# Peptides against a protein of PDB entry 8OXM: the designs that were tried, part 33

Target 1, 371 residues: chain A of PDB entry 8OXM
Amino acid sequence: FKAEFRLAGGVNLPKIIDCVGSDGKERRQLVKGRDDLRQDAVMQQVFQMCNTLLQRNTETRKRKLTICTYKVVPLSQRSGVLEWCTGTVPIGEFLVNNEDGAHKRYRPNDFSAFQCQKKMMEVQKKSFEEKYEVFMDVCQNFQPVFRYFCMEKFLDPAIWFEKRLAYTRSVATSSIVGYILGLGDRHVQNILINEQSAELVHIDLGVAFEQGKILPTPETVPFRLTRDIVDGMGITGVEGVFRRCCEKTMEVMRNSQETLLTIVEVLLYDPLFDWTMNPLKALYLQQRPEDETELHPTLNADDQECKRNLSDIDQSFNKVAERVLMRLQEKLKGVEEGTVLSVGGQVNLLIQQAIDPKNLSRLFPGWKAWV

## One batch from the design tools (peptide; made by RFdiffusion4, then SolubleMPNN)

Design b1_p10_3_s1 (from b1_p10_3, 5 letters changed)
Fold by OpenDDE base, seed 4:
Structure b1_p10_3_s1 (fold): chain B 371 residues (1-371), chain A 10 residues (1-10)
Amino acid sequence: as target 1 above (371 residues)
Amino acid sequence: SDIEQEMLAS
């Protein structure tokens, strides 16, 4: 270990530590000291299995469709070592960094990221109609700029085109795999982009199996397909390469139904894998500035009363797990809103749901659906 | 190229 560490930004102040391996290679490691990395580790294993399925299919293999994975070593329920995604940047940092964000650089006359957030926070408790109107005003005055990521990083036109294609394929694969696993919308800081490959790396996988739908502000999109995410694909947007890669990924997922169900069943009933949403986790994910005052942790919950409710908790858990498995089976059959859809029909519905400004306007403002 | 692969795969 080097004597120096860097702080990675964020609430939990993760430490980046440079380590020299026994092979003499320097490796960056992210040490998280407050996050449960077990969920991340499990989801990385699921992604590796999805990648194995995608590599077995000739069409998805030809397209190099993969979800990027990273090594996670959980050390405890609240600590672990991550392989730091060297040469990655959070898309939120690139887009909406207060000093040098791409929106400020390319669109200096647009609303600031702070003004957008303020406007959407002011309507957070308002009607869906008021949220939609303000979201449309924000979107009009905060135009997408993520196309400039590939343009800044890849100056050669041939390389630029290949990297934009790699980005589009990465978004497609992660969107469909993320939908199947119920990852929902992803905070802009929890999506990293690789500055060399233009591929996305999803981190902090604390919401899975559609548990985002039971948040105080429920998720309304199947995956993050916001205007900047689409802008990074270039002029075709969600059409052409993205749509085809989604369809081919969905085809592999649907054709792997039995395998995916078996895997998810094992995970849902793993006593070491806490995938359920709890109130504290929900508050952490959607913390309102106004709610900071009342959470004095009077964690003086006396140990004694917890013994009797174990049977009712277990029955409730089993019913949640069964519902998750049933919904996963529906997704893998192409059952949407009680109708069986073709792969193309299902992918089309998911894309339309993900880009619908009515759905986006209803998301938690902290997740910045206008970015 | 990844272009040719996409054109051949699409």
Scores: peptide ipSAE 0.021, ipTM 0.659, DockQ to the pose 0.016
Fold by OpenDDE base, seed 2:
Parts: sequence; structure tokens; C-alpha cells
Structure b1_p10_3_s1 (fold): chain B 371 residues (1-371), chain A 10 residues (1-10)
Amino acid sequence: as target 1 above (371 residues)
Amino acid sequence: SDIEQEMLAS
């Protein structure tokens, strides 16, 4: 380890450390000091299994449909080492970082990212109609710019087109697999883009199995398919390559039902894998910037052993686990809202749900649904 | 290329 560390930006102030491996190679590592990286490690194993399924199928293999994975070494329940994905940037950093973000550079007369966030925070406790109206006003005055990522990074037109295609495929694969696993908290800082491959890397995998739906502000979209995410696909948007890659990924997931159910069942009952949403985690994920100051680190999580009868905890846990498995089985059968859909019908419904401005306007303002 | 693969897969 080098004696010096850098702070990565963000609320948790993760430490970037340079490590020399036994092979003499320097590797950057991200040390998270507050997050349970066991969740990330488990979800990375699930993504590796999904990648194995996608590689076995001829149609998904031809399209190189994969989820980007990273190495996670959990050290404790509150600390671990992530292999920092060298050459990745958070999409939020590219899009909305201060005065250097792509929105400010390409759309200097639009609302600032801060103005957009402020407007949506002001209506956070308002009706769904008021949220929708303000969200539409924000969207009119904050136009997509993510097309410029590939244009800035890839000057050769053939390479640019290839990388835009790789991006579109990566969004499709991660969206469908993320939906099947019920992956939440897909804010713009939890999605990295590789500056060389244009592929997405999903980080912070602690909201899984639709636990985002039980947050104080429920998640209302199956995955992130916001206007900037779509703008990165180019002129075809969600039509063509994205839709086909979603359908081919969904076909593989549905045809792998038994394998996926077995894996998820083992994980749901693993006592080391805390996938359940707790009130403290929910508060942390949906805290207001104004409320960040008062969380004194001194709440020893140890003392609130509320002796809930072990039997009532176990029965409540088992019922939640059973519900997660049932919902996963429904998704893998194409059951949406009590109706059995074809792969194309299911993918179409998910796309429509993800792009619906009514659903997007209802999200927690910290999710930044206008980006 | 990724283009050729998408054309061959589409």
C-alpha cells in the first residue's frame, strides 16, 4: 500500500489507495468505510452467473451482451476494498459535475443541475400532479447531452459508432438483468461509464430484490432509462439495438428460470447477505442534504437489539423472502400486473414504465430523474 | 466489429 490516499468524491468519502500486488503491479483500490461490501460481492457473483448464461446463448454471445463486473474484497460488515475500475467515470460526474459537466458545457442557458434539484426538492412533499408539472418544466429547461460522451472520447466515426453500440448493448443488458434482480438506487453516481469501452459499470448494489419499492419514496421505474441515458444511444433512442438487446437478454433470463431461482433462493437465505431494507438504510438512501449534519456516528447499532421475538423476525423474514422468490418467478414467466406477456411485450412494458415522465417525476429527487 | 456482430445477430 502507498502511504498516500485520495478521496473519491461523494457523501461516504471513499478512499482511493494504490496497492502493489504480489505481481509488482500497481492497482487502484477504492476503500469504502461505511458500506457493507458483502452485498456488492454477492451481486457481482450473480452478475458473473448472468454473464455465463449470456455467453452460452448464441444470440446474446454474438451481441457480446455482458454486465461489467468488478472485484470486491469485503473486509467487514462496514468496510471493504473495491477494485477501482480504472478508466471509468460516474455518468453524473460527466453530466452534472459543477461548471465542467456536459450539461453546462453544451447547454449553458439551461437550468443548472442545482436549480433542477432545488425545484424537485421544493415539490418533494407535494401531490403527484405538482411533481409532474415541475418535472416537465425541469425537463424542458434541462435538455439531454449524453450523446457528447462518445463524441468527445471517440473522434474516429467508425470507432464512435462501435462505442455507441457497445454503450447501447451495455444499457440493455444491465437494465434487464437489473430488473430481474430488482436492482434499485440507480442514481447517476452509482452508474459508471468506461471511457475506453463505453460500457456501464453498476456499483453500490445494496438495493436489490425490489427493496427500492419499500423506501419512504418508492422507486417507480424498473431501471434507469432517463433522457440522458437514451440520448447516449443516439438518434434511434430505445428503438432498434436497445430493444433487441433487451429482448435477447430477457429471453436468456426467462429460459434460465430454474438456475436463477436456485441462485437467488440460496442468497436470500444466506445469513451473511443482508438484502433486507432496514429503516436506517432507508433513511440514509433518502436523506435530505439538510439532514446530513445531525447523524452523529454514535448510534451503536449494537444496543437496539429490540428483542422482537426471534420467531416473529424469522416468520417476517421468510414471508419477505418467499414474496421475493414469487415475484422473481413471475418476472421470469413474463407475468406483469397479473398478465402473462411475451418477451417483446414484457420488454415493451418495462421500457414504457422506465421512460414514463409520471413515474420519473415520483422518484426521490436525489435519484435525479431529469438527468 | 461490434457493428458486424450486431448486423450478423439482427
Scores: peptide ipSAE 0.020, ipTM 0.689, DockQ to the pose 0.016
Fold by OpenDDE base, seed 3:
Structure b1_p10_3_s1 (fold): chain B 371 residues (1-371), chain A 10 residues (1-10)
Amino acid sequence: as target 1 above (371 residues)
Amino acid sequence: SDIEQEMLAS
């Protein structure tokens, strides 16, 4: 190990450690000190399986449709080593860094990221109508700039076009796979972009199987398809390459229904894989600046009454697991809101839900739906 | 290239 470390950014300030392997190759490792890396490790195995299914199909293999994976070595419930994706940056660091973010550089007369956050926090407890109006005002005064990522990194026009295509394919594959698995908490710090490949790397996979819908502020979108995510695709936006790659990914997932259900069933009943949302995790994910002052340690240990009988806990867990499996089966059959859709119809519905300003305006302000 | 593969798949 080198004596120097770097911070990767984000709330938990993970440490990047450079190590030299026995092969003489330098490798970066991310050391997380507070997160349960077991969820990330399990979800990486599911992504590797999805990649195997995508490589077997000729149409998805020709398009190189893959979800980016990283190696996870869990050491404990609160510690582990990630193989750090060398040459990745959080999309939030590129877009909304306070000093040198792309929004400030390219749109200096727009609202600051702080002004946008403040406006959306002021209406957090208001009606959906008031949230929508303020979200539309924020969006009007905070215009997308993510197209400049590929333009800054790839100066050759042919390389630039290939990298924009790789980005669009990566967004499509990760969006559909993420929807099938019910991935949540897709905020701008949990999505990295590779500076060499333009592919996305999804991190912090602790919100899965639609558990984001049971947060105090429920998630209202199937995946992140915000204005900057769309702007990175260029002039065609969600049409053409993105839509086709979503449809081909969804086709492979639907045709692999039995395999996906069997794997998810084994994982849902694995006693080592805690995928359920708990109140402490919900509080951590949606922590308010006001709540930092009222964390008096007067969670008295005397809430002994949540000794729900082991039988009632097990019955409640089994009912949630069964509901997750049933909803996964519906998605893989193309059942949306009680209607059976074609692959094209299902993908179209998901795109419309993900880009709808009414759904985006209802998200937790920390998710930054205007970015 | 990735372009040729997308053109051949379109």
Scores: peptide ipSAE 0.021, ipTM 0.682, DockQ to the pose 0.016
Fold by OpenDDE base, seed 1:
Structure b1_p10_3_s1 (fold): chain B 371 residues (1-371), chain A 10 residues (1-10)
Amino acid sequence: as target 1 above (371 residues)
Amino acid sequence: SDIEQEMLAS
């Protein structure tokens, strides 16, 4: 380890450290403190298993369908070392950075990212109809610009087209794998894009197995497929390559049902893997800027040992785990809303749910569904 | 190319 570190910013002040490996190669690492990295580590293992399944299938292998992974070394329940995703940028940083964000650069007459957030926060407690109307006004005055990512990074037209294709494949694979694992919507800062490959890296995997549906503002989309995410695919949008890659990924997942169920069952019952949503985590994930003053750091997770009888906790946990497994089995059978769908029918339903402005307008405004 | 593979795989 080098003696010097950089701060990555944010409330938890994660430390970026440079490490020289035994191979003499310098590697950048993120040391995260106070956060449980076990969930990220477990989800990376599940992604590696999904990648193994995708590589075994000829159709998904030909399309190079993979979910990008990063190395996680948990050191304790509250500390670990992440391989820093070198050569990546958060999609949110590229799109809505206050100084040099692509929206500001390409759409200087549109609403600012702050104006959009303010408008959506003002209607957060309003009806679904009022949320929808304000969301449509925001969308009209905040037009997508993510097409410019590949145009800025890849000046050669053939490389540009190849990288736009790699992006589209990465979105498709991560969307379907993310849906199967119940990752839900992803905050724009928790999606990194590789500046060389145009592939996505999903970080901070603290919401899985549809636990986003039990948040104070429940998730309403199966995965993030917002207007900028779609704009990055180019003129075809969700049609053609994206749809086909979703279908081929879903085919592999459905054909691997037994393997996926067995893996997830082992993980759900691992006493070291806390995947359940707790009230403190829910508050943290959907914290309002106004609420920053009242979350005294003194809510040690230790003090809410509610003396629920161990038996009642275990019974409640087992019933949640069983429901997660049952819902996973339904997804892998193509059961949506009580109906068995074909792969194409299921993928179509998921795409329509993900792009529906009524669903997007109901998301937590902090997650910026207009981006 | 990845394009040709995608077109041939489609």
Scores: peptide ipSAE 0.020, ipTM 0.655, DockQ to the pose 0.016

Design b1_p10_3_s2 (from b1_p10_3, 5 letters changed)
Fold by OpenDDE base, seed 3:
Structure b1_p10_3_s2 (fold): chain B 371 residues (1-371), chain A 10 residues (1-10)
Amino acid sequence: as target 1 above (371 residues)
Amino acid sequence: SDVLQELLAS
């Protein structure tokens, strides 16, 4: 290890350390404190399995459809080491950094990221109709700019085109696999982009198996397909390459139903894998900036063991696990809202749900659905 | 081990 460390941005102030391997290569590592990396480690193993399935299929292999993975070594329930994704940036940092963000640089007369956040927070407790109207006003005055990521990073037109295709394929693969696994909390800081490959790296995998739907503000989209995510695909948007890559990914997932169900069943019943949403986690994920001032650290973790009888906890857990497995089986059969869909029909429904401004306007303001 | 513990404790 080098004696120097850097802070990565974010609430938990993770430490970036440089390590020299036995091979003489420098490797950057991220040390997280106060975070349970076990869920990330398990989800990375599931992504590696999905990548193995995608590499076995000729059509997905030819398209190089993969989910970017990182190494996770959990050390405790509150600490671990991550392989730091060198040359990645959060999409939120590129898009909505206060001083040098792409929205401020390319659209200086649009609403600021702060103005958009404020407007959506003001209507957070209002009707769905009022949320939709304010979301449409925000979207009109905050136009997409993510096309400029590839244009800034890749000056050669042939390289630029290849990287835009790599980005579009990465969004498609991660969106479909993320939907199958029920990944939530896909805010702009939990999605990194690689500055060399233009591929996405999904981090903080702590909301899985549709547990985002039981948050105080439920998640209403299957994956992040916001206006900037679409703008990064270029002129074709969700049509052509993105749609075809979603369909081919979904085809491989549906054809691998037995393997995926068996893996997820083992994980859901693993006593070391806490995937369930708890009230403290829900509060942390949807905490308001205004509530930071009143949280005195006097939440003594007094073990208020809510001594729910161990039997009632186990029965409730088993019923939730069974419901997750049933919903996973439905997704892998193409059952949506009680109807069996073709791969193309299912992918079309998911795209429409993800881009619907009525669904986007209902999300927690911290998710930044206008970005 | 010790360097990681110091980094986690700091």
Scores: peptide ipSAE 0.000, ipTM 0.433, DockQ to the pose 0.036
Fold by OpenDDE base, seed 2:
Structure b1_p10_3_s2 (fold): chain B 371 residues (1-371), chain A 10 residues (1-10)
Amino acid sequence: as target 1 above (371 residues)
Amino acid sequence: SDVLQELLAS
């Protein structure tokens, strides 16, 4: 290791360190303190398995449908080393975080990201009707700009077109696999974009198996398909390439039902894999300060070994695990809201749910559903 | 080991 480190920013102040490997190659590593990387490591293995399934199918292989993965080495329950995703940027950083964010650069007369957040925070405890009205006002005065990412990074028109397709395919693959796995907390800081490939890298995989639905403010969308995410696809939006890539990904997932169920079952019963939502985690996820700059002291959640008190906690856990497996089986059969759907029907429903401004307006303001 | 422990302790 080099003696010097850099801060990557964010609440947990992850440290970027340079490591010389046994091969003499320098590699950047992200060291997270006070964060359980075991969930990320397990979900990366599931994504690698999904990629293997997608590569075996001729239709998904021809489309190069993959989820970007990174190496995670958990060191303890509260520490680990991540492979630093060199040449990636959070979509939130590009869009809204900096004074030079794409919204401010391309739409200087729109509401600021702060004004949008403030308006949605003011209605956080209000009715769904009031949330919807304010969300629509915010959306009208905060127009999408993510199309400019590929235009800024790829000046050659042929490269630009190829990268926009790579982006669209990456969104489709990660959206469908993320839905099948019930991946939550898809805020704009948990989604990175590769500046060379235009592919997405999903990070912070701690909300899985629809545990986002049991948050104090439940998650109401199957995946992030907000206006900026759609704008990055270009003029066709969710139609054409995105829809077809979702359908082909869903087809592979549904045809791999037995493999997916078996792996998820093993993971749900792994005593080392804490996928369940706890009140402290829920509080941490939805009491995140608005300002990315405030060093909230990470509550030392004492290592109360939640010694699962043997009988009643095991029965409650087993019932939750069984419900997760049943819901996963339903998704893989195309059962939505008690109805069996075709792949096209299921993908269509999920797209409609993800873009519905009524669902988006109900999300926690920190999710930034207007971005 | 030590650099990683120091980085995790700080």
Scores: peptide ipSAE 0.005, ipTM 0.430, DockQ to the pose 0.037
Fold by OpenDDE base, seed 1:
Structure b1_p10_3_s2 (fold): chain B 371 residues (1-371), chain A 10 residues (1-10)
Amino acid sequence: as target 1 above (371 residues)
Amino acid sequence: SDVLQELLAS
């Protein structure tokens, strides 16, 4: 290990370290000291299984559909080492960095990222109509710029076109796999983009199996498909390549129903895998400036000896696990809102739900649905 | 390694 480290930012102050391997190669690692990395590790394994299914199918293999993965080594319930995604940047850092973000560079007369966040926070406790109106005003005055990522990184037109297709395929694969696993909406700092491949890497997988729907501000989209995410696809947006890649990914997932159910069942009943949402995790994920005064740093998650009878905890857990499995089975059958849909019908519904300004306006303002 | 433990403890 080198004696020097860099801070990656965030509440838990993760440390980027450079390590020299026994092979003499330098490798960057992210060290987290206060986060449970078991869920990240498990989700990376599930992504590898999904990638195996996608590589077996001729249509998804021809399209090079894959979800990007990274190595996770859990060291304890609260610590671990991540492979640092070298040559990646958070999409939020590229788009809305305070100093030199793409919105500021390309749209200097638009609202600042701070003004957008402030406007949406002011209406957080307001009606859905007031949230929608303010979200539409924010969107009108904060126009998408993510098209410029590929234009900045890839100056050759043929390379630019190829990388834009790689991006679009990556978004499609991660969106559908993420929907099946119930990852839901992803904060813009938890989506990395590779500066060489234009592929996405999803990090911090602490919300899975639709647990985002039980947050204090419930999730309202199946995956992140915001205006900037769409703008990165270029002029066709969600139509053409994105839609076809979603359909082919969904086809493979639905045709692999038995395998996916068996894998998820084993994971849901693993006593070492805590995927359930707890109140402290919910507060952390949707922390408000008003809540900082009540979060004494001494809330050890260990001191909730809720002496609920082991039987009542186990029965409540089993009911949640059964509900997750039932909902996963519905998704893999194409059952949406009690109706059986074709692959094309299901993918269309999910796209429409993900891009609907009414759904986006209801998201937690901290997740920046206008980006 | 001791450095990794120190980085996790800090």
Scores: peptide ipSAE 0.000, ipTM 0.418, DockQ to the pose 0.037
Fold by OpenDDE base, seed 4:
Structure b1_p10_3_s2 (fold): chain B 371 residues (1-371), chain A 10 residues (1-10)
Amino acid sequence: as target 1 above (371 residues)
Amino acid sequence: SDVLQELLAS
C-alpha cells in the first residue's frame, strides 16, 4: 500500500488508497470503515447472476444489457475494501455540487440545489397536496441538465450517440433488476456514472427487498427515474430504447422465475445476510441535517440483552421473508395490484409510477427527487 | 494488514 490516502467524502469518511498488486500494477481501493459491506457483497453476487441470465438471452446479449458490478471484500461486520470505481462520478456530484454543479453552470437563474432542498424540507410534515404543489414549483424552477454529461465527456458525435445509448441501456437494466430485487429509490450520491462508458454503478446497497417501504418516509417509486435521469437519455426520454430495454430485461427476469426465487430464498434465510430494516439503519438513511448534533451512536449497546426472545424474533423474521418471497413471485408473474400484466403492461406501469410527480413529491427530501 | 487496520481505526 502507498503511505498516502485520500478522503472520498461522506459521513463515514471512506479512504481511497493505492495498492501495488503482485503483478506490479497499481490499483485504487476504497476502504470503508463503520459500514457493513456484507449486503453490498451479496447484492453484487445477485447482480452477477442477473448478468448471467441476461447474457444467455440473445435479445438482451445483443443489447449488452448488464448491471455494473464492483468487487467487495468484507473484512469485518463494519469494514471492508471495495474496488474503487475509478473514472466514475456520483450523479449528485456532477449535477448539484455546490460550486461547479451542472445545474449551476447551465441553469444559473434556476433555484439552487440548497433552495430546492430547503423548500421540500419545509413541507416534509405537510399534506401530500402541499408537497405536490411545492415539488411542482421546485421542478419548474430547477430544470434538468443531465443531457450535458454525455455532451461534455464525449465530443465526437458518433461516440456521444453510442455513450448515450449505453447510458439508456444501463438505466433500463438497473431499473428493472433493481425493481425485481426491491432496491427502490436511490440517493443521488449512491448512483455513480462511468466517465468512459456512460454506464451506471449502483453503490451502497443497504436497502433491498422493498425495505425502503418501511422507512419513516416510505419509498413511492419502483426505481429512480427522476427528471435528470430521464434527461440523460436525450430527446426520446423513457420512450424507444429505454422502454424496449426494460421490456427485454423484464422478459428475462420473468422467464427466470424459478432460478431467481431459489437464489433469493437462499439469501433471505442466510443467517450471515442481514437484509432486514432496523430502526438505527432507518434513522441513518433518513437523518435530518438538524438531527446530526446529538445522536453520536454510542453503539455501546451491550450485546447481552438481545439474546432473550430469540423464538419470537425467528417467527417474525420468517413471516417477513415469506412476504418478500411472495411479492417477488408476484413481480415475476407480472402481478401488480392483484392483476396479471403482460411484460409491456408491467413495464409501462413501473415507468408511470417512477415518473409520477405525485409519487416523487412524497419521497424523502434528502434523496432529492427533483434531481 | 497493519496499514489497513490503522486506516480503519482512524
Scores: peptide ipSAE 0.006, ipTM 0.428, DockQ to the pose 0.038

